Peptides against a protein of PDB entry 5Z08. Designs and how they scored, part 196

Target 1, 168 residues: chain A of PDB entry 5Z08
Amino acid sequence: RQKDEWAKKTSSLMKQLDWFIGEHLGAMLAAEELGGPVVGELMEIDPDDLSAGFNAHGKLKKATSQPDLDRRQRRIDDIWGPQDEQGQAHKRKRGADEALAASAEMRDLIEQLMNKLVEAGGDNSATYVEIPRESAAARFLVRSKVAMFHPNDARRLRLVDFGRDLDD
Target 2, 222 residues: chain B of PDB entry 5Z08
Amino acid sequence: GLPRLIDAIEEASKIPAKRRQTPIKPTIEKLTTHLYTHGASPDSLLRLADLLTLRNHLDQASLAAITRNLYPSSTVSDEVVLRFIGALGHGQLKPTLALQALFLRWLVMVYHLLENPGVLGQVYGVLFDLLDTAAIRPQLCHLLALVTRRKHVRPFRIQAILTLSRQTGGDPNLTGLLRVFKNYYPEIIVGDATKGRASAFKHPDPQWRQHLDEIQQRRSEA

## One batch from the design tools (peptide; made by RFdiffusion4, then SolubleMPNN)

Design b2_p20_7_s3 (from b2_p20_7, 7 letters changed)
Fold by OpenDDE base, seed 3:
Structure b2_p20_7_s3 (fold): chain B 168 residues (1-168), chain C 222 residues (1-222), chain A 20 residues (1-20)
Amino acid sequence: as target 1 above (168 residues)
Amino acid sequence: as target 2 above (222 residues)
Amino acid sequence: MVLTFRQLIEEIDRNRRKLA
């Protein structure tokens, strides 16, 4: 009985996570991979800076003099506006494909991180997942304080053990 | 010219309609025609903002007609913006909520012409606290969607939107504003609050936009 | 109850550990 309740609760929470990744996070991660704004708790990016976009080096592109309004309205229109057909369709299709790919990567990465944490049985050294690249997904998890890189190896990522902080 | 029309309307606004020697409607029609054709200068905009926002004896139809034709010929000053913001909310001296909704719609449509867009960010709290006012909420959410920056996205405001969204049965404008907040902090809100229909915050009047662009282009050629 | 992304991950992890 209790295990069934935990299983149902886990399934419900995973559905919520999956929805969040698919409907919101995937598109944002895809935007980051495409040189869009970086989003997360730790990045005290001035929102005005987020509107300017990031260069390939993650540095704020100097806000070109186009009024902030047009960029934001475009962003709102890009998020919510009707699909104008051909050229925006390719960018949107590519954006949608990238969002799906980013969503899949995030889901897989979270699953691996959770599995490794359970398998490690308290051994912190065994909790690391090897990541092939520093993806937007990996960076987001770190910015959200959900994951941590290995101090000496940026290819190793672990889930933050949230349970230990409560027992101290 | 426009200044003389404004003078006549200002004088008429001091007098109850029943005590006016001449009907003001013909002068209002001349003013709205002039505004439609030429737009309003910054000085004229300020005077018109006072006529629209201060309690006077002008009828609601006239005030609405002026607001619908309030095309800036140039920029919109902070002072003009603050007149309209100061006119928002409840109170005996405030304009009707219907007129306030028109003001908010106007601010949305002219936001790109503000001399200092940051002025709206400074009064963000005032705007945000009006979200419980159902009559102005659609236009208010749209304006907030334009104004919101990361500095405005605070935990208490996130919670306030979530609470108000539940209380309203998921107002699509609140859901839209919450999605704007999520663009700054995607990690903040997981769950059903964003599953609902959201407003896209499309331009309120494409024809008005086109006509404004025509008026603005004439200034660049002069 | 509205959970943050972090809280959601924590709650999932906590429940998964209870199932193991």
Scores: peptide ipSAE 0.420, ipTM 0.581, DockQ to the pose 0.246
Fold by OpenDDE base, seed 2:
Structure b2_p20_7_s3 (fold): chain B 168 residues (1-168), chain C 222 residues (1-222), chain A 20 residues (1-20)
Amino acid sequence: as target 1 above (168 residues)
Amino acid sequence: as target 2 above (222 residues)
Amino acid sequence: MVLTFRQLIEEIDRNRRKLA
């Protein structure tokens, strides 16, 4: 009975995670891989600075003298306004494929991290996953304090042990 | 001039309409015409804010007409902002919710002219706690979308918006505000509540904006 | 209950450990 409840709860939570990755996180990670803004860094950037856009190198364009309000309003309109159809279609398809790839990478990485943590049985040295590259997915997990790099090896990533960190 | 018109209206506001010796409507029309043509100075804005927010004997149509023509010729002080914020919510001494919605709309339209935009951030909690009031919610969400910073995006407020969004059947203004929150915390798992239509918070009156810009330009040339 | 991404991962991990 309790195991069935935990299994159902786990399944429900996994569905929510998969939805979040597929609907939101994948597109953000794909944008980061393409040299777009880092989601965690965007949080510290004044929305007004973000409205100036980023150059091809991901650097904040110098704010033209437009009042901060107009920029923020435009940005809100750009984020939430009707997406103009034509020029966005090709960018949308490529962006959609990249978002799907980023979503798959994130799902796989989370699954590996969780599996290694369970398999390690409390041995911290055995909890590390070898990552082929520092991906946007790996960086996001570290920024969100879900994962940590090995202090001496940036190719080794582990899930944060949330059970121990609450008691310290 | 504008000060003399305000004096006459202030005096009339102390007297019930049935006991006034002269009709106030012609003086209100002169005031609104003057405001439309020249705007209001900071001092005049404060006096008008008191007339609009304090309980007096002015009729709702006159108060609405003044609010719709309340073009700042200069900046908007913290004191003026706080008068309008203090007038929000439920209470027998507070303006009608219809008039409060006009005040919030005005604050949205003049936000770029605030001397200190941070003043609205200081009263963020007061504004946020009024989101359950349906009559003013559209304008509140728009104003909060402008005011919100990372420090305001707290777990309890995220939960409050999500709860209220579910209770309202997915109000587009709440969905829009939640998207603003998500810009500061992308890790916010907004379940099915964000699948709905969101407000883009477009400028509420483009003609009013254009006319404000014309009034502001005349000041820079003077 | 609104969970952050971190809280969601934490709760999944907690439940997975209970199933193992």
Scores: peptide ipSAE 0.409, ipTM 0.617, DockQ to the pose 0.270
Fold by OpenDDE base, seed 4:
Structure b2_p20_7_s3 (fold): chain B 168 residues (1-168), chain C 222 residues (1-222), chain A 20 residues (1-20)
Amino acid sequence: as target 1 above (168 residues)
Amino acid sequence: as target 2 above (222 residues)
Amino acid sequence: MVLTFRQLIEEIDRNRRKLA
């Protein structure tokens, strides 16, 4: 009985997570991978900074004055604007494909992180997942305080043990 | 010139329509034609904002016509913005909700011409608290989508939008605003409320935008 | 109740651990 309730709850929560990743997070991660805005709790990305975009080094471009408001509206229009014809269709399709890829990467990464944490049985050294690259997904998990990098190896990521922080 | 037309309308606005010696409609038409052709200077814009927002004897059609032709020839001051914001909401002394919707639409369309866009951020709470007013909600959500910054995205406001979205059966404008909030806090799980169609917050009037751009360009050449 | 992404992951992890 209790296991069934936990299973149902887990399933419900996973569905919510999958929905969130697919409907929202994937597109944002895709935008980040494409040199778009970094979105996350720790980055006080001023919307003005978001409008300015990032330089090639991932640093916020200084918002140049007036053009940024039009860019923001344009960006909102570009993101959410009605289907005007052919050229927007390709950009949307590419954006959708990138969002799907980012969603899949995030789902996979979360699953690996959770599985490693369960498999480790309390051994913190065994909780690390090897990541092929510092993806937008990995960075997002770290920024959201869901995951952390190994202190000495940025290719190793682990899920934050939320249970331990309550007992300390 | 425009100041003389405004003077005539200001004087006429003090008098009930039935007691006017001359019809105001021809003067309104001259004003709107002038505004369409040349736009309004900052000073004229302030005077027109007062005519639009203060209780007077002008008819709703005239007020709407002025608002629809309220092209700034230059920038829009904080004072002008605050006149329109102050005119929002419920009250016997406030403009009609239909006119308020036009004001909000205007603010959206001239947002890039504000001398200080931050002024709207300062009154964010006032704007946000009006979201329950269905008649102005579409334009209000659009304006809020432009104005919203990270500092405005608070848990209580997220919850307020979610609650209102449920109560309204998933108003697409509220869904759109929630998506804007998510852009600042991607961790916001907006449950089923964002499954609906969101408003894109497109420019309300592309022709109006084009005409505004033409008016603004003439200023840069002068 | 608006769950944050972090809270959602945390709740999933907690429930997964209870299933193990």
Scores: peptide ipSAE 0.421, ipTM 0.549, DockQ to the pose 0.243
Fold by OpenDDE base, seed 1:
Structure b2_p20_7_s3 (fold): chain B 168 residues (1-168), chain C 222 residues (1-222), chain A 20 residues (1-20)
Amino acid sequence: as target 1 above (168 residues)
Amino acid sequence: as target 2 above (222 residues)
Amino acid sequence: MVLTFRQLIEEIDRNRRKLA
């Protein structure tokens, strides 16, 4: 009974993750790979602020990188602005294909990271996934404080052990 | 010309309809015809914005007709934008919510002609706080979708949209705005609130857009 | 319940570990 509930919950959460990756994250990662804006710099949304419900006084501190965001937004508007119909269709198709590719890469990377963490059985040295390149996906996971690079090898990525951070 | 028509309407707007010596409707029709044919200059737009936003004795049908024909012949100044923004919300001196919805629709349709699109970003909080007003919410969400930048996407605003979305039973305009927020902060996994139908924020009036483009082209040739 | 990406990954990991 409990295992079935955990399996159902895991499945539900995975569906939410897949949706998130496919609908939102993939396009952003694709944009980053194409030299677009890096998204997730403001990921210091304190998880505690999300869990506690946003109190009315939400003075989140000024993230300093405001000026580059306006230039980046103009580029987004230039990318998505009314270009001629035929050129837009090809760019939209290419953008969609890149978003799908980025989504697939992110899903695969997360799955590998999670599998390695389970397989390692507490051996931190065995938790690393070898990545072929520093992708937008890998960088996003690190910025999100979900993954960490090996201190001596940027080709090795591991999932953060969230269980240990609660006991400290 | 257009300035003389505006002068006549401004003077008539100071007088209750029952006390006017001449009917204003023919002058309104001449104004709207002129606006449809030639558009409004920046100076004329400012004067018309005052007529539309300030309390006067013009009837709602006339105000709506002017708003529907408010084609800019050139750019839209910050001052014009701020007049329309200042007219939003609840209050005895403010325009009707129906007219406010037309103003927001107009701002959406002329957004690309703003001299400084950043002006709307400066008043983002004022716009956002009006999302609870159901009568203007569709157009307000569309405008916010255009205006929203990363700096505006704050945790308290995300939570406010989520709360309001739950309270409204998943308004598709709020879902659409929340999707715009997610484009800046993908890490925000909104559970069931994004499973609903979202507004695509399509152009409110394609015919109006086409006619605006024709007016704008004629100016570039003159 | 609104979860961050991090919270979602964490919750998935916790549930996966319970299934192992």
Scores: peptide ipSAE 0.419, ipTM 0.585, DockQ to the pose 0.260

Design b2_p20_7_s4 (from b2_p20_7, 6 letters changed)
Fold by OpenDDE base, seed 3:
Parts: C-alpha cells; sequence; structure tokens
Structure b2_p20_7_s4 (fold): chain B 168 residues (1-168), chain C 222 residues (1-222), chain A 20 residues (1-20)
C-alpha cells in the first residue's frame, strides 16, 4: 500500500517534470544552443508566466496537458521576439525539432543521473555520468544546483545528493 | 551568379573609389540582393569573409551591407570563423570597431551553423581579452556567453570581469557573462556585481533569424 | 523557475529513494 502510493506519487512527479521539460525548458535550452539567451538567472522569467504553471508552493499545477509543440514554439518566439507569420511552418518545425531534441537530452540526462546515484550505493565515485558534450542541459542542471561536475573533469556529471545536505 | 559578383567586387576592392571606372554600388546591391535571396555557400562565405576582414578600398557602408546580408546557405567553416576573429581588436589594418561589432553579432546569429563550435573555444582567450573594448563589448559578451565552458572559467578571468564591471559601473553585459560563469562554479562569490541588471543575451535580430531559417530550409529540401 | 525545477528534482529523488 505505502509503496504503491509512493510509486503513484513518483509517477505523477515524473509526469510533471516531463511536462515541465517539454513545455518550458526544452524550448529555452534549444534557444540557448541556437544562440539565444542562457537559461536561468539571465532570463527574467516574468513571474506571471511562471505563475500560470505553478502553484503558490512552486509545484506544477496538475492540469498539465501533454507537451504542445505550439507552446514550445511560443516559448521560442517569446525568447526571440515577435516573428512574422510567413515561413513560420518550417521554422516552427525546426524550432520544435530542436526543442524536442533538447527535451529528450534533458530527460535522458536526468534519468542517467538518477540511476547512477541509486546504483552507486553511496560510492560518490560511481555516481558520475559521462557526458558526451557540455550541453545546455548539463549547464542548466549545474546552474540549478541539481548537478555538479567532477572537480577535475567537466565530462563527468553527478546528481547533487539532496539527502546528505540536510544532515549538514 | 554569386561567384561572378564576388569576382567583380574583389577586383574593385583593389582600386580606390576615385579611380574606379565604374561605380561599385550597383554590384554591391546585386550581391546583397543575391545573398538575401539565396544565401552564401561555404566557398562564397570564405571569399566574402576576406573582403570584409582584409583591408581594401571598399567603403564602410558596403561592408556593413554585405555583413547584414551574410546569410549562410549551409554551414560555416572554421576558416570563415577564424577570419572574423582575426579581424577583431585594435590596429590600422583591422576593420572599424563598428564593423567588428557586426561580425560578432553575425557569429552569434550563425553559432548553430558552425561546423565546429569548438573553434571559438580555442580562441576564447583572444575574445576575452577584448572585453575592455566598449564598442564591441555587448556582442562580445553575448558570444562569450555561448562559447564559455568550464575550462574557460578561471580565477583570473573571474577577477578580470569583476574588476571591469566595477570600472564600467556595472555593465549589464558583464553582469550577464559573470552569471554564465556562475553556471559552472555556483560558489563564485560575485558580491554586488550580480545585483545589477544583467543582459539576457536575446537573439540580436529575430527577423534575420527567421530569414536565415528560410534559407537553411531550402537547402534541406534540395 | 530554477527553484521550482530543483524542488521537483529533489522531491522526485526523495520519492525514488523511498521506493528503492
Amino acid sequence: as target 1 above (168 residues)
Amino acid sequence: as target 2 above (222 residues)
Amino acid sequence: MVLTFRTLIEEIDRNRRKLA
């Protein structure tokens, strides 16, 4: 019973994370790779835009629809400014493809980081994921204080152990 | 075609404007129209990069017009990138700082089309050392924001940005770049330097981006 | 946004650890 509740909660949170990545983060990461703004503190994300997706406690609202390509494109458009209607279809496709790729990369990276942390069984040396490149996704995770690079190797990334930081 | 237009401009660039038998402006207009419509191939980009970066007898308005229409139809080679990087800074043989700012803006806008983005990382020091040049700083900070990796974030560069930020009264572009540095080392104590307004490094020209995407798409369909 | 993202990851990690 309790495990089932935790499993359901985990599934719900993963869906929320997946939605957040797909609807918000993927487009911004794609924009960064395309020469746009760096995601995070540089983006004055209008609190009102954030408030639409998040409750007063900073949690994603449950009514999160599936990742909409149009929302991703809108986010790209919001970052880059108003775009003329002409040629939008192919640009929308490219922007959507880049946003999808960035979203997929972020999802995969988070999954690898979480899996390695569980597999390591407390061995910090085994918690590192080898990253093929220093992507916008990897940088965002570090910037967000969710992940850390190896002190001597920027190709190695680990999830921050949030459980240990509470005991210090 | 584009090669013939470039040939004519290359020949004209060797001759002072007062000694030219024919006005070059109509040929420049044909070139810029062609570039706007079709973009430039890698080979044409290299030739145009030489025209833009090497000292010649072309007027600044013509050089700026070419730069503003320098849409790649394909990828951007390392050689093209290095021509523009080599043109940066102070010197009698270098382009004007106004033109250099346009080059940096161009590099930002085509960054995703570079054959090897790592080439900019190799010349990171050259770029970083130009941050004191106010005329190019906005675009330079934007480019550095894209190029910066953990290996580039060194204590001396952190200190250099902090010092320059104080000297400039908190230039928003430097504040923005310092925030990028903090992405790699969150522990960087930036003090009051980050409390100010930071540049978001938004795309410099959304319309230019749109037109580039249209040109790039035609390549994928061909 | 960053704080919300971090909070989500932290909560997911905490719940995943409870399942392990």
Scores: peptide ipSAE 0.322, ipTM 0.703, DockQ to the pose 0.271
Fold by OpenDDE base, seed 2:
Structure b2_p20_7_s4 (fold): chain B 168 residues (1-168), chain C 222 residues (1-222), chain A 20 residues (1-20)
Amino acid sequence: as target 1 above (168 residues)
Amino acid sequence: as target 2 above (222 residues)
Amino acid sequence: MVLTFRTLIEEIDRNRRKLA
């Protein structure tokens, strides 16, 4: 009885997650993969870097070239902006296909992360999923504090153990 | 003139109040009166920003009084903005959270005078990561509402605001910021978080605005 | 209440661990 309730609850939550990924997150991840500005390339000037990172004129020395930010913003605007009429159908289809692909990647990655965590049985070394690339999905999971990279290997990702972090 | 007043305050700031030969309060009053009447030039603003943001022996009342009278006579440089941004957050060498709230309020009130408004967009992450700091959140949300562009509205930040909104019981300032995000992405699921009262982000001080406009107008006539 | 993405993941993980 209790296991059946947990199974039903898990299924319901998975459906909600799947809906959220498909309806909202997938398109945003696709925009990031297509070269939308990744927040990490916005020089998140670490408050500590604010003192060191500016030239004598108060400009950030490594200003990521304004052109690349503008180009990336334009790409996001092209994907998510009000669809101007004529070139729309092919861009819409491509955007939809990329959103579906990004959604599938996120779903698969989450499933792998959860499966590895269950299979590891408490061995932290066995909880890592090997990722072929630093995808928008992987970056999102890390930025949302849902996953963590291995400290020495950016190709290894694990789910955050939410149960242990509350007791410390 | 203003530079001489700043010189005197800079020298006094190096010495603990109990060891000063002369009281600094009369000099602070002269400075604030001058700032109220004439405003501060870009060079004076930078020097005052250093006095306000760097650890020194000035009392909190004096720092607050200077900040409340920090009228720019012209534009505000990126360097001045970055001094105030660098002073935000937690740390032993950082200004008090009360003073940080005044700095953020000041940035909101002078936003239209920034030489490069884009500088705040470059430090957007730094500002956004401070939203959990309750003492500065109202002014921080207002500043972020002005600064936010489509490039800043990312899934992880949407999620962060939604989470923080739930944790705070629906802070009206967070709801206001989330509405700004929704202008760029209408599909953002806000759930019950948007049913709450949102801040309209009205100007913090209409009298201060009017007085700033008078100071700025005198520059355009000169 | 639409659970946040993070809360959904956390709750799913918690329930999956209980099923194991």
Scores: peptide ipSAE 0.324, ipTM 0.420, DockQ to the pose 0.270
Fold by OpenDDE base, seed 1:
Structure b2_p20_7_s4 (fold): chain B 168 residues (1-168), chain C 222 residues (1-222), chain A 20 residues (1-20)
Amino acid sequence: as target 1 above (168 residues)
Amino acid sequence: as target 2 above (222 residues)
Amino acid sequence: MVLTFRTLIEEIDRNRRKLA
């Protein structure tokens, strides 16, 4: 009975997490990977400010005419700019595909992190997941204080043990 | 008329109470009586908003009395709204938090008279960032409940409310605001915060509303 | 966003540990 309730609750929470990732986080992570704003640092991006682009630190760049920023800005403008009908559908599709990919990466990473934590049985050394790259997803987890990098290896990520902070 | 009363109060507001030749209280009483009877025009509202929001030598009781009688006779301009919004928060030059709470309450009560309700949506972040200020939180949550649209319901704001709700032990006003957010995104996990008592954001003063309606009706007949 | 996400992850982790 109690296990079934926990299983149901876990399933419900996972669905909610999946929704959050898919509906909110994926697009932002995709934007960050494309050199957009850092997720969680920009509380209010005016759409007009989004059009100005962001620096590598997620700060609003002044519209400097750098051609690559123009491409990213064009990408944002192409995502949000006035609908010239045909070309926008393809760009929206690409943006959606990148958001889906980012969502999938985040889901997979979270699943791996959670699985490793359960498998480790309290061995902190066994809780690390090897990440192929420092993704927007990984950075977001760290900024969120959900995960931590290994002190000596930035390719190793672990879920923060939230249980210890409650007992101290 | 009302403009002359405002002139007299503006002049008196420049002088410390101890240096005034005449008590200001009788003039404030005349002003509040006039406002109660006739309301304030858009021009008068702007002047009164400046008196209420800018640092001057008026006492808190007088400022509160003016605010409580600040009935618009017509619409409320964006400029008037922005004066009150600009007066919110912490700072030596800002009005007291008690007076700020009255301003927020006023904005709630006159929300339907705004020339452009969208102006509050443009300053949504400014309002939202003040939720940690306990003294104004009840009225602020009520105003945000009116102003909130789908575009404002962002994950960071959902989280900020959830965090603040935990820190405050489940403030009913925050729970109420979370319910508003959940109306736009039913899938929002509000956790245990939804199990608590939520504010219904009822009109803060039904008598004030009724009197406002009477003032507004007189204009339509003239 | 971060705290909702964090709270979700924390709660999921807590429930998973109870299932183990």
Scores: peptide ipSAE 0.325, ipTM 0.441, DockQ to the pose 0.278; fails the geometry check
Fold by OpenDDE base, seed 4:
Structure b2_p20_7_s4 (fold): chain B 168 residues (1-168), chain C 222 residues (1-222), chain A 20 residues (1-20)
Amino acid sequence: as target 1 above (168 residues)
Amino acid sequence: as target 2 above (222 residues)
Amino acid sequence: MVLTFRTLIEEIDRNRRKLA
């Protein structure tokens, strides 16, 4: 009985997650990938880098050129922009295909992470999934504090153990 | 003139208050009066930004008084903006959070005078990562509401605001920022977080705005 | 309450661990 309730709840939550990935995350992750390197890395000027990184000309040393930001915004707008022009059908199709691919990657990655955590039986060393690349999906999971990279290997990702107080 | 007042304050800022030969308060009052009457030129504004953001021996009341009277007579350069942004957050060398809140409020009030509003978009991540700091959150959300573009509305940031909104019991400023995000992506499931009271991000000080407009008009006539 | 992505993952993980 209790296991059945947990199974039903898990199924319901998985459906909600799948919906959220498919309807919201996939397209945004695809836009991030198609826009070039993640807006976060380019906009994540470490406050310390900001304090240190003002050159004598007041320019942020690590700030991406305005053209790159504008180009990325334009790419996102090309994917997500309003419907009015004819050339949008092909862009929409490509955007939809990329969104589906990103959604599938996210789903697969989450499933692998969860499976490894269960299989590890509490052994943190066995909880890592090998990722072929640092995808938008992987980066999102890390930024959302859902996953973490291995400290010595950025190709290894694990689900954050939410039951362990990160006191250490 | 204003440059000489700034010179005097810069020199005084190097010396602890107890070791100053003359009280700085009269000079600060002259500076603030001058700023109120004439505003600050771009060059003066940069020097004042350094005085406000760099660690020195000026008292918090003086720094706050300067910030409250920091009327630009012209445009605000990227360099000035970046000085204020660099002063945000936690650190021994950073201004107090109370002063940082005044800086953010100032940036909101002068946003329309920025030479390049895009500069704030370039440092969007830095601003966004400070949302957990309760003391500056109201002004930070207001600034982010002005700065946010589609490129900034990312899933991880949506999630971060939603998480923080729950943790704060539904801060109306976060709800307001989520509404701004939703304008770019209507499909964003802003659940119960948007059902609450949202900040309208009204101008923080209408009197300050009016006075700024008067100072700016004098420039256009010259 | 619309479960956020993180909350969904956390809750799914908790329930999966209970099933194991």
Scores: peptide ipSAE 0.317, ipTM 0.399, DockQ to the pose 0.259

